# Peptides against a protein of PDB entry 4ASU: the designs that were tried, part 320

Target 1, 270 residues: chain A of PDB entry 4ASU
Amino acid sequence: ATLKDITRRLKSIKNIQKITKSMKMVAAAKYARAERELKPARVYGVGSLALYEKADIKTPEDKKKHLIIGVSSDRGLCGAIHSSVAKQMKSEAANLAAAGKEVKIIGVGDKIRSILHRTHSDQFLVTFKEVGRRPPTFGDASVIALELLNSGYEFDEGSIIFNRFRSVISYKTEEKPIFSLDTISSAESMSIYDDIDADVLRNYQEYSLANIIYYSLKESTTSEQSARMTAMDNASKNASEMIDKLTLTFNRTRQAVITKELIEIISGAA
Target 2, 83 residues: chain B of PDB entry 4ASU
Amino acid sequence: FTFASPTQVFFNSANVRQVDVPTQTGAFGILAAHVPTLQVLRPGLVVVHAEDGTTSKYFVSSGSVTVNADSSVQLLAEEAVTL

## One batch from the design tools (peptide; made by RFdiffusion4, then SolubleMPNN)

Design b2_p29_4_s4 (from b2_p29_4, 17 letters changed)
Fold by OpenDDE base, seed 1:
Structure b2_p29_4_s4 (fold): chain B 270 residues (1-270), chain C 83 residues (1-83), chain A 29 residues (1-29)
Amino acid sequence: as target 1 above (270 residues)
Amino acid sequence: as target 2 above (83 residues)
Amino acid sequence: VTVVTTVTATSSVTGASFEAQEVTNILPP
C-alpha cells in the first residue's frame, strides 16, 4: 500500500471511531432512561403474570392453534438483540410444528420481519413497525394487544418472546405464556376464583395482554440500548486498534521510502 | 399486596390489613383470606389500610385486581395517583 | 457491525481529492 492509501484508510477509521463514540453516548443516555422506566414496569409486568403462574393454566392437547409474538425493534447496531429473538422464535415454531400445532407469528419491530420473512412469511399475521424510535408506552402496548385480539386469529395459547434485561452487559432471551379467553375460562384451576362473569373475564384478559406486552417492550428496550452501547464501545476499541496498526505501517513505509531515496542519492542512480 | 401502574410502584409484596377497590360490579374490601377473585377496575378511589392503622388513598383509572388462593393480591392500574 | 462513513479520498495518481462513502465492518458478527 502507498503512503497515500494508508493515510486515506487512517482517516476513514478515525471518522468511524468518532461516529461510534457519539453513538455510544446516545445509547448510554437512552439506556439510563430505559433502566429507570424498567423498574416499575417489571413490578407491573410480573404482577400481571402472577395469575398464570399460580393458576397453572394448561392448554388441552387437542387444541392446535398457537401464537408467537416476537418483540424487538426497527433499529440495528445492537449486537445479537434481534437475532437472539428470531432464533428463539424459529426454535419454538419448529417445536410446535413437530407437535402438530398450527403456528402464527406476530413481529413487533421491523427487524423480526426482516430476519424471518423469507422462511416464515406464510406464518406472519402482522408486523408492527416504527418500534424503537421512542420509548414504548402503555398506549403502544394497548394498540398491539387490540390489534392481536381483533386479528381474527383464534389462538388457543401463545408465547411472547423478548430479551429480558439482566445487566448492562447481559440479557437473556425468554418466553412468557399468553392464553386465550377460552383457554382461561375452561381451565380447571380457574374454578377457585369466585364471581367471574364472561364480561369481566374478557376485560381482564385484555388488560392482561396489554400488561404483558408492555412489560416485554420495556425489557426489550432496556436490553437493546445496553447492547447498542456495548457494541459501539467495542467498535470504538476496534477502530483504535486498527489506527494503531496502520500508524505503525505508515511509519515503517515512510522510513523505507526515505531510506530508498537516500540510497539513490548516495549512489548517484537517481 | 402489590399495587402498581406501568410507571409507578406504590406497594411491592407488602403486608396490608385491607384494600378497598372500585370495580365495575361495585366497590369491595379485600381482607386477609379473601376468596380468590378477578375483577376489573373502574375509575375511583382505592384505600389501603396498613397493619399499623395508616390509611392511604389513591385515585385509579382502569385496570385489574387479582386475589389469589395464597392471599396474594395484585392491583394493577393503568393510571394511579396518590391522593 | 457495519458502519458507513464519509471519507475524503485522494488520488494517488493525480493528487485530486474527493468525498466518498466508505463501508467498514469493524465488529465480529
Scores: peptide ipSAE 0.007, ipTM 0.750, DockQ to the pose 0.007
Fold by OpenDDE base, seed 2:
Structure b2_p29_4_s4 (fold): chain B 270 residues (1-270), chain C 83 residues (1-83), chain A 29 residues (1-29)
Amino acid sequence: as target 1 above (270 residues)
Amino acid sequence: as target 2 above (83 residues)
Amino acid sequence: VTVVTTVTATSSVTGASFEAQEVTNILPP
């Protein structure tokens, strides 16, 4: 590449750096909001999961239908956010298949579909798109829950897989259980809960599902924005380093050209 | 006792004397060592009686309430406001 | 995103040149 080529490349990388810096700032703003909104959402979601932990609800081994919900988004440039969820989904699906279970998949966010569609297309029930543009609401979670419950797939148990936020620099892909109404109602451990009306239990289960989905969305969003912020920061730093390197190379190359030209002039070797 | 909406936490693993909740099957008071139960909230008044004798009132929309065998309570409202 | 840049210094008089390559990942994989 000529000096002109180096200059063009410098301009290009500087432009990339501007873009990545801008994206970092946007991600930072979204992260700050998501982190604030995650605090109550975590209490709310963990509270909803308390029953399953305390009642020790288990699905009988003879039950074969399993649902996997993967929670992510439509938006890229956030490190391993999507691939981590997809990896866990694949692992879970493989384990369940090895155990003789039937597995169906719901993807929250188009990236899940993008990763898994080729290998798991027959297992997909539905993919929710337009995820990640705006912060998720409880209404969004309710829609997903309702769609799941109305999908016609009579699962016995399920799992929701999402990235739990740890810190600005870390997340962990986790799995939480989803139970069908039948599984909850038939669980021996539920016998300690007296006089549970069937309609009450149905409604309770619907809320529980919505709550867990909402929680997972909030964890996922916070993790994603944090990861994007970090990714864009790293990209900006890499761009900066490249700019510095290319600038030095440009200067050295320019000097080499000048030196060569001077030698040619002085020596008369033209 | 945990009482939260998706957007706000009112109580987080707190010790309270009594919680009055509006459920679809009727309003009832949750006391210490209440029998385990699951209920669905109806729009209405939640009253939290603290151990120090203070009373807090809330209006809730829909949601759920869980009383566990270990006496833990999760009150999860879709919407809740302090009165 | 990996950026590969080739740097070439060329004489304007003789056309003689030398090249160097730089490779950098701008965006994380």
Scores: peptide ipSAE 0.000, ipTM 0.765, DockQ to the pose 0.005
Fold by OpenDDE base, seed 5:
Structure b2_p29_4_s4 (fold): chain B 270 residues (1-270), chain C 83 residues (1-83), chain A 29 residues (1-29)
Amino acid sequence: as target 1 above (270 residues)
Amino acid sequence: as target 2 above (83 residues)
Amino acid sequence: VTVVTTVTATSSVTGASFEAQEVTNILPP
């Protein structure tokens, strides 16, 4: 490699490092905010899931329609965040199909669609885009919930798949159940909740769904920003190491050239 | 008793004496061992009566309230403010 | 033929709107 080649490569890597460092800082700021906002969101979301856990709602085996909601975002460069969700979605879809269930998919974030389009395009109902540019709001979750409920797909049971935030270096892809109004209303375990007005239950379900989606978005966002911060840090470190190696190579090559030139001068003067 | 909005937690698994909630069907008080129920909140006043006799007041916009068989209560408001 | 349509979802609760793409599979007649 010529000195010029090494120099060009050095310049390129330095530019990449600058970009990755900048992205790290942006991700760090977003992470800090997301983590703060996740605290109440988690309490809120877990509270919404409490009914389903306590009521032990079961979908009859004869019910075949299942919905999978994958929660992610539009933005890359965050390690395995998107692929983890997609992997879990694929696994769940395969398991459900093997059980004779019909599976439809909703993707929150364009990355889910990008990963699954080739293999599962026929199962997609809707994809929500422009996810991840701004922190998710309850309004956003409500819109998603409404769209789901109005999709015309009469699912019996669903699964929402998202990355749960554990720590700055750890997330876990998790699944939470989503139940249709019909499934909830027909559940034997709901008998203890007697005299619930159908309209009340419908409204309750709408809130519940929005709450769960909101929670999942907050978990996902926090996980994503953390993962991006880590990924960009790693990229920056890798770039730094490469710069150091190339700099050493450059220096050695330069010395060799100088030595050769000196020998030529000495030999020519002789 | 859990009382939260998407952005704020007021109570998290707390023991309270009574919670008065505004629902679409009317306001009611949730006491210990209240029958399980699901309700939707209407805009109005939430009053939390603590075991020590203190009373806290909140205004809520909308949301849900769940009373479970185990006496756990989840009050989830879209918006809530302390009064 | 897969038709992707952009739909605007609006929350009945908050009035917030969001653009989404709906994927419709049209079975050939």
Scores: peptide ipSAE 0.019, ipTM 0.790, DockQ to the pose 0.036; fails the geometry check
Fold by OpenDDE base, seed 4:
Structure b2_p29_4_s4 (fold): chain B 270 residues (1-270), chain C 83 residues (1-83), chain A 29 residues (1-29)
Amino acid sequence: as target 1 above (270 residues)
Amino acid sequence: as target 2 above (83 residues)
Amino acid sequence: VTVVTTVTATSSVTGASFEAQEVTNILPP
């Protein structure tokens, strides 16, 4: 490589490093906010799931319609955030299909669609875009819930797949159940919840759906921002190492050029 | 007893004496060993009676309340404010 | 510059765990 080429590469990498450092800082700020907002959201979401855990709601085997909701975002540069969700979605879809279930997919975030479009396009009901630009709100979750309920797909059971935040360095892709009103109403374990008006149960289910979606969005966002922060930090470090290597190469090349020129001068002057 | 909104936690797995909730079917008090039920909140007052005798009042907009067989209670409001 | 992130995913249905990786090239080769 010529000195000019090395210089150009150095400049390019230095610029990238500046960008990655900046992105790291932005991700860090977003992470800090997300983590704060996740605390109440987790209590809220886990509270919503408590019924399903305590009532041990099971979908009858004869029920065939299953909905998979993958939760991620539109934005890349966050490590395996999207691929982890997509991989689990694929696995679950395959398992459900093998069990004779009909599977439809909702993607929260364009990245889900981007990854699954070629292989699962026919299974997609809807993809929600513009996810990840701002922190998710309960209103956003409500919109998603409403769209799901209005999709015309009468699922019996669903799986919401998202990255649960563990720590700044760790997340886990998890699945939580979503049940249709009919499934909840028909569950034997729900018999202990007597005298529930059908309208009440419907409204309750709508809240439950919105709640779990909201929870998943908050977990996903926190995980994503943390992962992005880590990814950008790693990128910045890698860029630094590359800069060092190229700088050494530049210096060696420069010395070689100088030496050659000096030899030519000395040889020509002799 | 858990009482939370999407943005705030008021009680997290706390032991309380009684919780009065406004539901669409009417206001009722949740005591220890209350029968399992699912209810939807209407806008109104939530009153939490703590074991220490402290009474806290909240205004809620909407949401759900779950009373489970194990006496656990989840009060999940869309919006809630301390009064 | 390649960034590799690995996460563990666990199926709630089967209990099986798998690793998912995403490779991001931030710097042109």
Scores: peptide ipSAE 0.033, ipTM 0.785, DockQ to the pose 0.011; fails the geometry check

Design b2_p29_5_s1 (from b2_p29_5, 16 letters changed)
Fold by OpenDDE base, seed 1:
Structure b2_p29_5_s1 (fold): chain B 270 residues (1-270), chain C 83 residues (1-83), chain A 29 residues (1-29)
Amino acid sequence: as target 1 above (270 residues)
Amino acid sequence: as target 2 above (83 residues)
Amino acid sequence: SERERALAEFNARVAAAAAAAQAAAAAAA
């Protein structure tokens, strides 16, 4: 490579490094906010799931309709965040199909559809786009819950798949159950609950769905921002290493050129 | 007893004597060892009676309340403020 | 542990980056 080629490449990589450093800072600010907002959201969301855990609600085996909700975003450059959710969704869909269940899919965020559309297009009910530009609100979760309930798909049981935040360096793809109103109302374990009006139970279930979706969005957002920050840090480090290597190559090449020029002057060949 | 909104936690697995909640069917007092129930909140006043005799008041917009068989209670409001 | 140290170091870098981002946002306002 000529000195000119090396210089051009150095300039390009330095510019990339500046961009990745800037993106790291933006991701860090979003992460700090997301982590702060996740604390109450986790208490709220885990509180909403307590009924399903304590009542040990089971779906009868003869019930065949299963809904998978994958939670992610529209935004890239965050490592394995989207692929981890998609992988778990594929695994779950395959297991359910092998058990003779009908599977439908909802994607929260365009990246889920982008990964799964080729293999699972017929199973998609809806994809919610414009996710990840702004922090998710309870209003956003309520809209998603309402759209799901109004979709006309009468599922028996469902699963919501999302990345749970563990730490700034760790997330885990997890699944939480979603039950239909009919499944809850018919569950034997619910008999211990005092006479519940059908309208009350329906409204309660609508809140529960919105609560779980909100919780999953907050976990997903925190995990995503952390992963993006890490990805941008790694990109910045890789750029730094490449700059160092190219700088050494530049210096060696420059010395070789100088040596050649000196020899030409001494020999009278110039 | 857990009492939270999406943005704020008021009680997290706390022990309380009584919680008065505004439900669609009327005001409901949750005591220790209350029978399991599910209710939906209407806009109104929540009153928490602590074991030490202190009372705290909150306004809630909407939400749900769950009393489980293990006497755990989850009060989940869409919006809540201390009064 | 080495993991706890790495986490602490990362958290410190995050806090510094967040502070810098806030300062930049405040300067742009």
Scores: peptide ipSAE 0.000, ipTM 0.803, DockQ to the pose 0.012
Fold by OpenDDE base, seed 4:
Structure b2_p29_5_s1 (fold): chain B 270 residues (1-270), chain C 83 residues (1-83), chain A 29 residues (1-29)
Amino acid sequence: as target 1 above (270 residues)
Amino acid sequence: as target 2 above (83 residues)
Amino acid sequence: SERERALAEFNARVAAAAAAAQAAAAAAA
């Protein structure tokens, strides 16, 4: 490589490093906000799941329609955030299919569709786009919940798959159940609850769905921003190392050029 | 007893004496060992009676309340404000 | 643990980046 080529590469990598550093800072700010907002959201979401955990709601084996909701975003450069969710979605879909279940998929965030389109296009009901630019709100979750309920797909049971935030360096892809109104109303384990008006139960289920979606979005967002921050930090370090290597190469090449020129001068003067 | 909105936690696994909730079927008081039930909140006043005798009032917009067999309660409001 | 140390170091870097971002936002405001 010529000195000019090395210089051009150095300039390019330095610019990339500036971009990755900037993106790291943006991700850090978004992470800090997401983590603050996750605290109440987790209490809220876990509280909503308490019924399902305590009642141990089981879907009868004759119930065949299963919905998978994959939660991620539209935005890349966040490590394995999207691929982790997609991998678990694929695994779950395969397991359910092997059990003779019908599986439909909802993608929250365009990245899910991008990963699964080739293999699972026929199973997709809807993909929600424009996810991840702004922090998710309860309103966003409600819209997703309503769209699901209005999709015309009468599922019996579902799975919401998302990345649960553990720490700034750790997330875990989790699955939480979602149940249809019919499944909840017919569950034997629900018999301990007093006779609940059907309209009340329907409304309750709608809230529960919105609540778990909201929770999943908050967990996913926090995990994503943390992962992006890590990815951008790693990219910045890698760029730094490459700059150092190229700088050494530049210096060696420059010395070789100078030496050649000196030899030419000496040989020409001789 | 857990009482939260999407953005704020008021009580997290707390012990309380009584919680008065506004439901679509009417307001009721949740006491210790209340029978398991599911209810939907209507806009109205939530009153939390703490064990120390303090009373806290909240306005809620909508949401759900769950009373479980283990006497755990989840009050989940879409919006809630302290009064 | 080495993991805890790495986490602490990362958290420190995050805090510094967040502080810098806040300072930049305050300077722009």
Scores: peptide ipSAE 0.018, ipTM 0.811, DockQ to the pose 0.012
Fold by OpenDDE base, seed 3:
Structure b2_p29_5_s1 (fold): chain B 270 residues (1-270), chain C 83 residues (1-83), chain A 29 residues (1-29)
Amino acid sequence: as target 1 above (270 residues)
Amino acid sequence: as target 2 above (83 residues)
Amino acid sequence: SERERALAEFNARVAAAAAAAQAAAAAAA
């Protein structure tokens, strides 16, 4: 490689490093906000899930319609965030199909559809796009919940799959149950609850769905921003190492060129 | 007793004497060992009575209330503010 | 542990990046 080639490559990698450092800073700011907003969202979301855990709601085996909601975003450059959710969605869909269940899929964020389109396109009901540009709000979750309820797909039970935030360097893909109004109303374990008006129960279930979706979006966002920050840090380090290697190569090549020129002068070949 | 909105936590697994909630069917008082029930909030006043006799007041919008068989309570409001 | 050290170093870099971002936002504002 000529000195010019090495210099050009150094300039290119330095520019990439500037971009990755900038992206890291943006991700860090978004992460710090997401983590703060996740604290109350966890209490709220876990509180909404408490009924389903305590009531031990069982779906009868004769009920066959299952819904999978995968939660991610539209944005890349965040490591395995999208692929982890998609992997668990595939596993869940395969297990349910093997059990004789009908499976439909909702994607929150375009990346889920991009990964699953070839293998599961016929199972998709809807994909929500424009996810991840701004922090998710409860209003956003309510819109998703409403769209689901108005989809015309009468599921019996379902699973919401998302990345739960553990730490700045760790997330875990998890699932939480969702139930239809009919499944809740017919559950034997619900008999211990006082006579609940049907309209009250319907409204309660709408809130429950919105609450769980909101919680999942907050967990997903925090996980995504932390993963992006890590990915950009790694990219910046890799660029730094490459700069160091190329700088050494540049210095060696420069010495070789000088030596060659000196030999040509001494030999009179110039 | 847990009381939260999407953006704020007021109580997290706390012990309280009584919680008065505004429901669509009227005011509902949750006492210790209350029968399990589900309710939906209407806009109105929430009053939390602590074991020490102190009371806290909140305004809530919409949401849900769950009373479980284990006496755990989840009050989840879409919007809530301390008064 | 090496992991705890790596995490601490990472957190320090994150804090520095956040501070720099805040300073840049303050300078732009």
Scores: peptide ipSAE 0.000, ipTM 0.799, DockQ to the pose 0.011
Fold by OpenDDE base, seed 5:
Order: sequence, then C-alpha cells, then structure tokens
Structure b2_p29_5_s1 (fold): chain B 270 residues (1-270), chain C 83 residues (1-83), chain A 29 residues (1-29)
Amino acid sequence: as target 1 above (270 residues)
Amino acid sequence: as target 2 above (83 residues)
Amino acid sequence: SERERALAEFNARVAAAAAAAQAAAAAAA
C-alpha cells in the first residue's frame, strides 16, 4: 500500500472511532435514563403479570391460535439485541407450529420485521415502527395494545418476547404469556373471580395488555442501550488497535520510501 | 400490597391494614382476607391505611386493582399523585 | 470474580461516558 493509501485508511478509521465514541456517550446517557425509568416500570409490569402467575391460567389444547409479540426497536448497532429476540421468536413459532398451533406475529420495532420478513412474512399481522427514537411511554404501549386488540385476530394465547435487563453487561431474552379475554374468562383457575362483570374484565384485560407491553418496552430499551454501549466500546477499541497497526505500517513505509529516495540520489539513477 | 404507576412505586409488597379504592363499580375497602376480585379504577381517591396507623392519600386517574386468593393486592394506576 | 471486575470496570466506563454526555449536553445548552 502507498503512503497515500495508508493515510486515507487512517483518516477513515479515526473518523469511525470518533463516531463510535460519540454513539457510546449517547447510549450511556440513554441507558442511565432507561435504567432509572425501568425500576418503577418493572414493579408495575410484574404486578400486572401476578394474576396470570397466581391463577396458573392454562389454555386448552384445542385452542390453536397463538400470537407472538416480539419487542425490539428500529435502531441497529446494539450487538445481539435484535437477533436474540428474533431467534426466540423463530424457536417459539417452530415449536407452536409443531404442536399444530396457528401462529401470527407482531413486531414492535422495524428490526424484527427486517430479520423475519423473508421466512415469516405471511405470519406478520403488523409491525410497529418509530420505536427507539425516544423513550417508550405508557401512551405508546396503550396504542400498541389497542391496535392489537382491534387487529381482528382472535388469538387464544400469546407470548411477548423481549430482552430483560439484568445488568449493564447482561440481558436475557424472555417470554411472558398473553391471554385473550375469552381464555381468561373460560379458565377454570379464574373461577374464584366468577362474580366479575364482563365489561370490567374486558377493561381489566386492556390495562393488563398495555401494562405488559409497557414493561417489555422498558426492559427492551434498557437492554438495548446497555448493549449499544458495549458494542460501541468494542468498536472503538477495535478502531484504536487498527489505528496503532496502521500507524506502525505508515512509519515503516515512510522509512522505506526515504531510504529508496536516498539510494536513488546516491546512485545517480534519477 | 403493591401500588404503582408506570413511573412511580408507592408500595412494593408491603403489608397494609386497609386500602380504599375508587372503582368503576363503586368504591370499596380492601381488608385482610378480602375475597378475590378484579376491578378497574375510576378517577378518584385511594386511601392506604398502614399497619402502623399511618394513613396516606393518593389521587389516581385510571387503572386496575387485583385482589388474589393469597391476599396479595396489585393496585396499578395509569397516573397517581400523592396528596 | 472476573464478572464482578468486568462489571465494575464497565460501570466506571459507563459513568465516565454518562458524565461526558451530560457535560456535552450542558455545553450545547
């Protein structure tokens, strides 16, 4: 490579390093906010799931319609965040199909669709875009919940798949159950709640769905920002190592050029 | 007893004597060993009576309340403010 | 543990990056 080629490559990598460093800082600020906002959101979301865990709601085997909600975002450069959710969605879809279930998919964030479109396009009901530009709000979750309930797909059971935040260096892809109003109403384990008005139960289920979606969005966002910080840190380190290597190559090449020029001057072979 | 909004936690698995909640079907008091129920909140006053005799008041906008068979309670408000 | 050390190191880097981001935001304001 010529000195010019090495210099051009050095400039390019230095620019990449600046970008990755900047993105790391932005992700750090977003992570700090997301982690703070996750604390109450987790209590709220886990509280909403408590009924389903305590009631041990079982879907009858004859019920075949299953909904998978994958929660992620529109933004890349966050390591395995999107691929982890997509992998779990694929696994769940395959297992359900093998069990003779009908599977439909909702993607929260455009990256889910981008990964699954080729293999699962016919199973997608809807993809929610514009996810990850701003922190998710309860209003956002309510819109998603309402659109799901109004989609016309009468699912019996569902799974919401998202990355649960564990620590700044760790997340885990998890699933939580979603049940239809009919499944909840007909569940034998809910018999202790039989005196509940149908309109009350419907409204309760709408809140429950919004609550779970909100929780999943907050877990996903925190996990994503943390993973992005890690990815940008790794990219910055890799860029640094490459800069060092290219700088050494530049210095060696420059010395060789100078030596060649000196030999040409001394030999009179100009 | 858990009482939270999406943005704030007021009680997390706390023991309380009584919680008064405004529901769509009417306001009711949740006592120890209350029968299992699901309700939807209407805008109104929540009153929490702690075991130590402390009473705290909150305004809630909407949401849900769950009373489980194990006497656990989840009060989940869309918006809540301490009064 | 190696994990605890890695976590501590990363937390320190996160804190530094967050502080720098706040300083940059304050300078842009």
Scores: peptide ipSAE 0.000, ipTM 0.807, DockQ to the pose 0.011

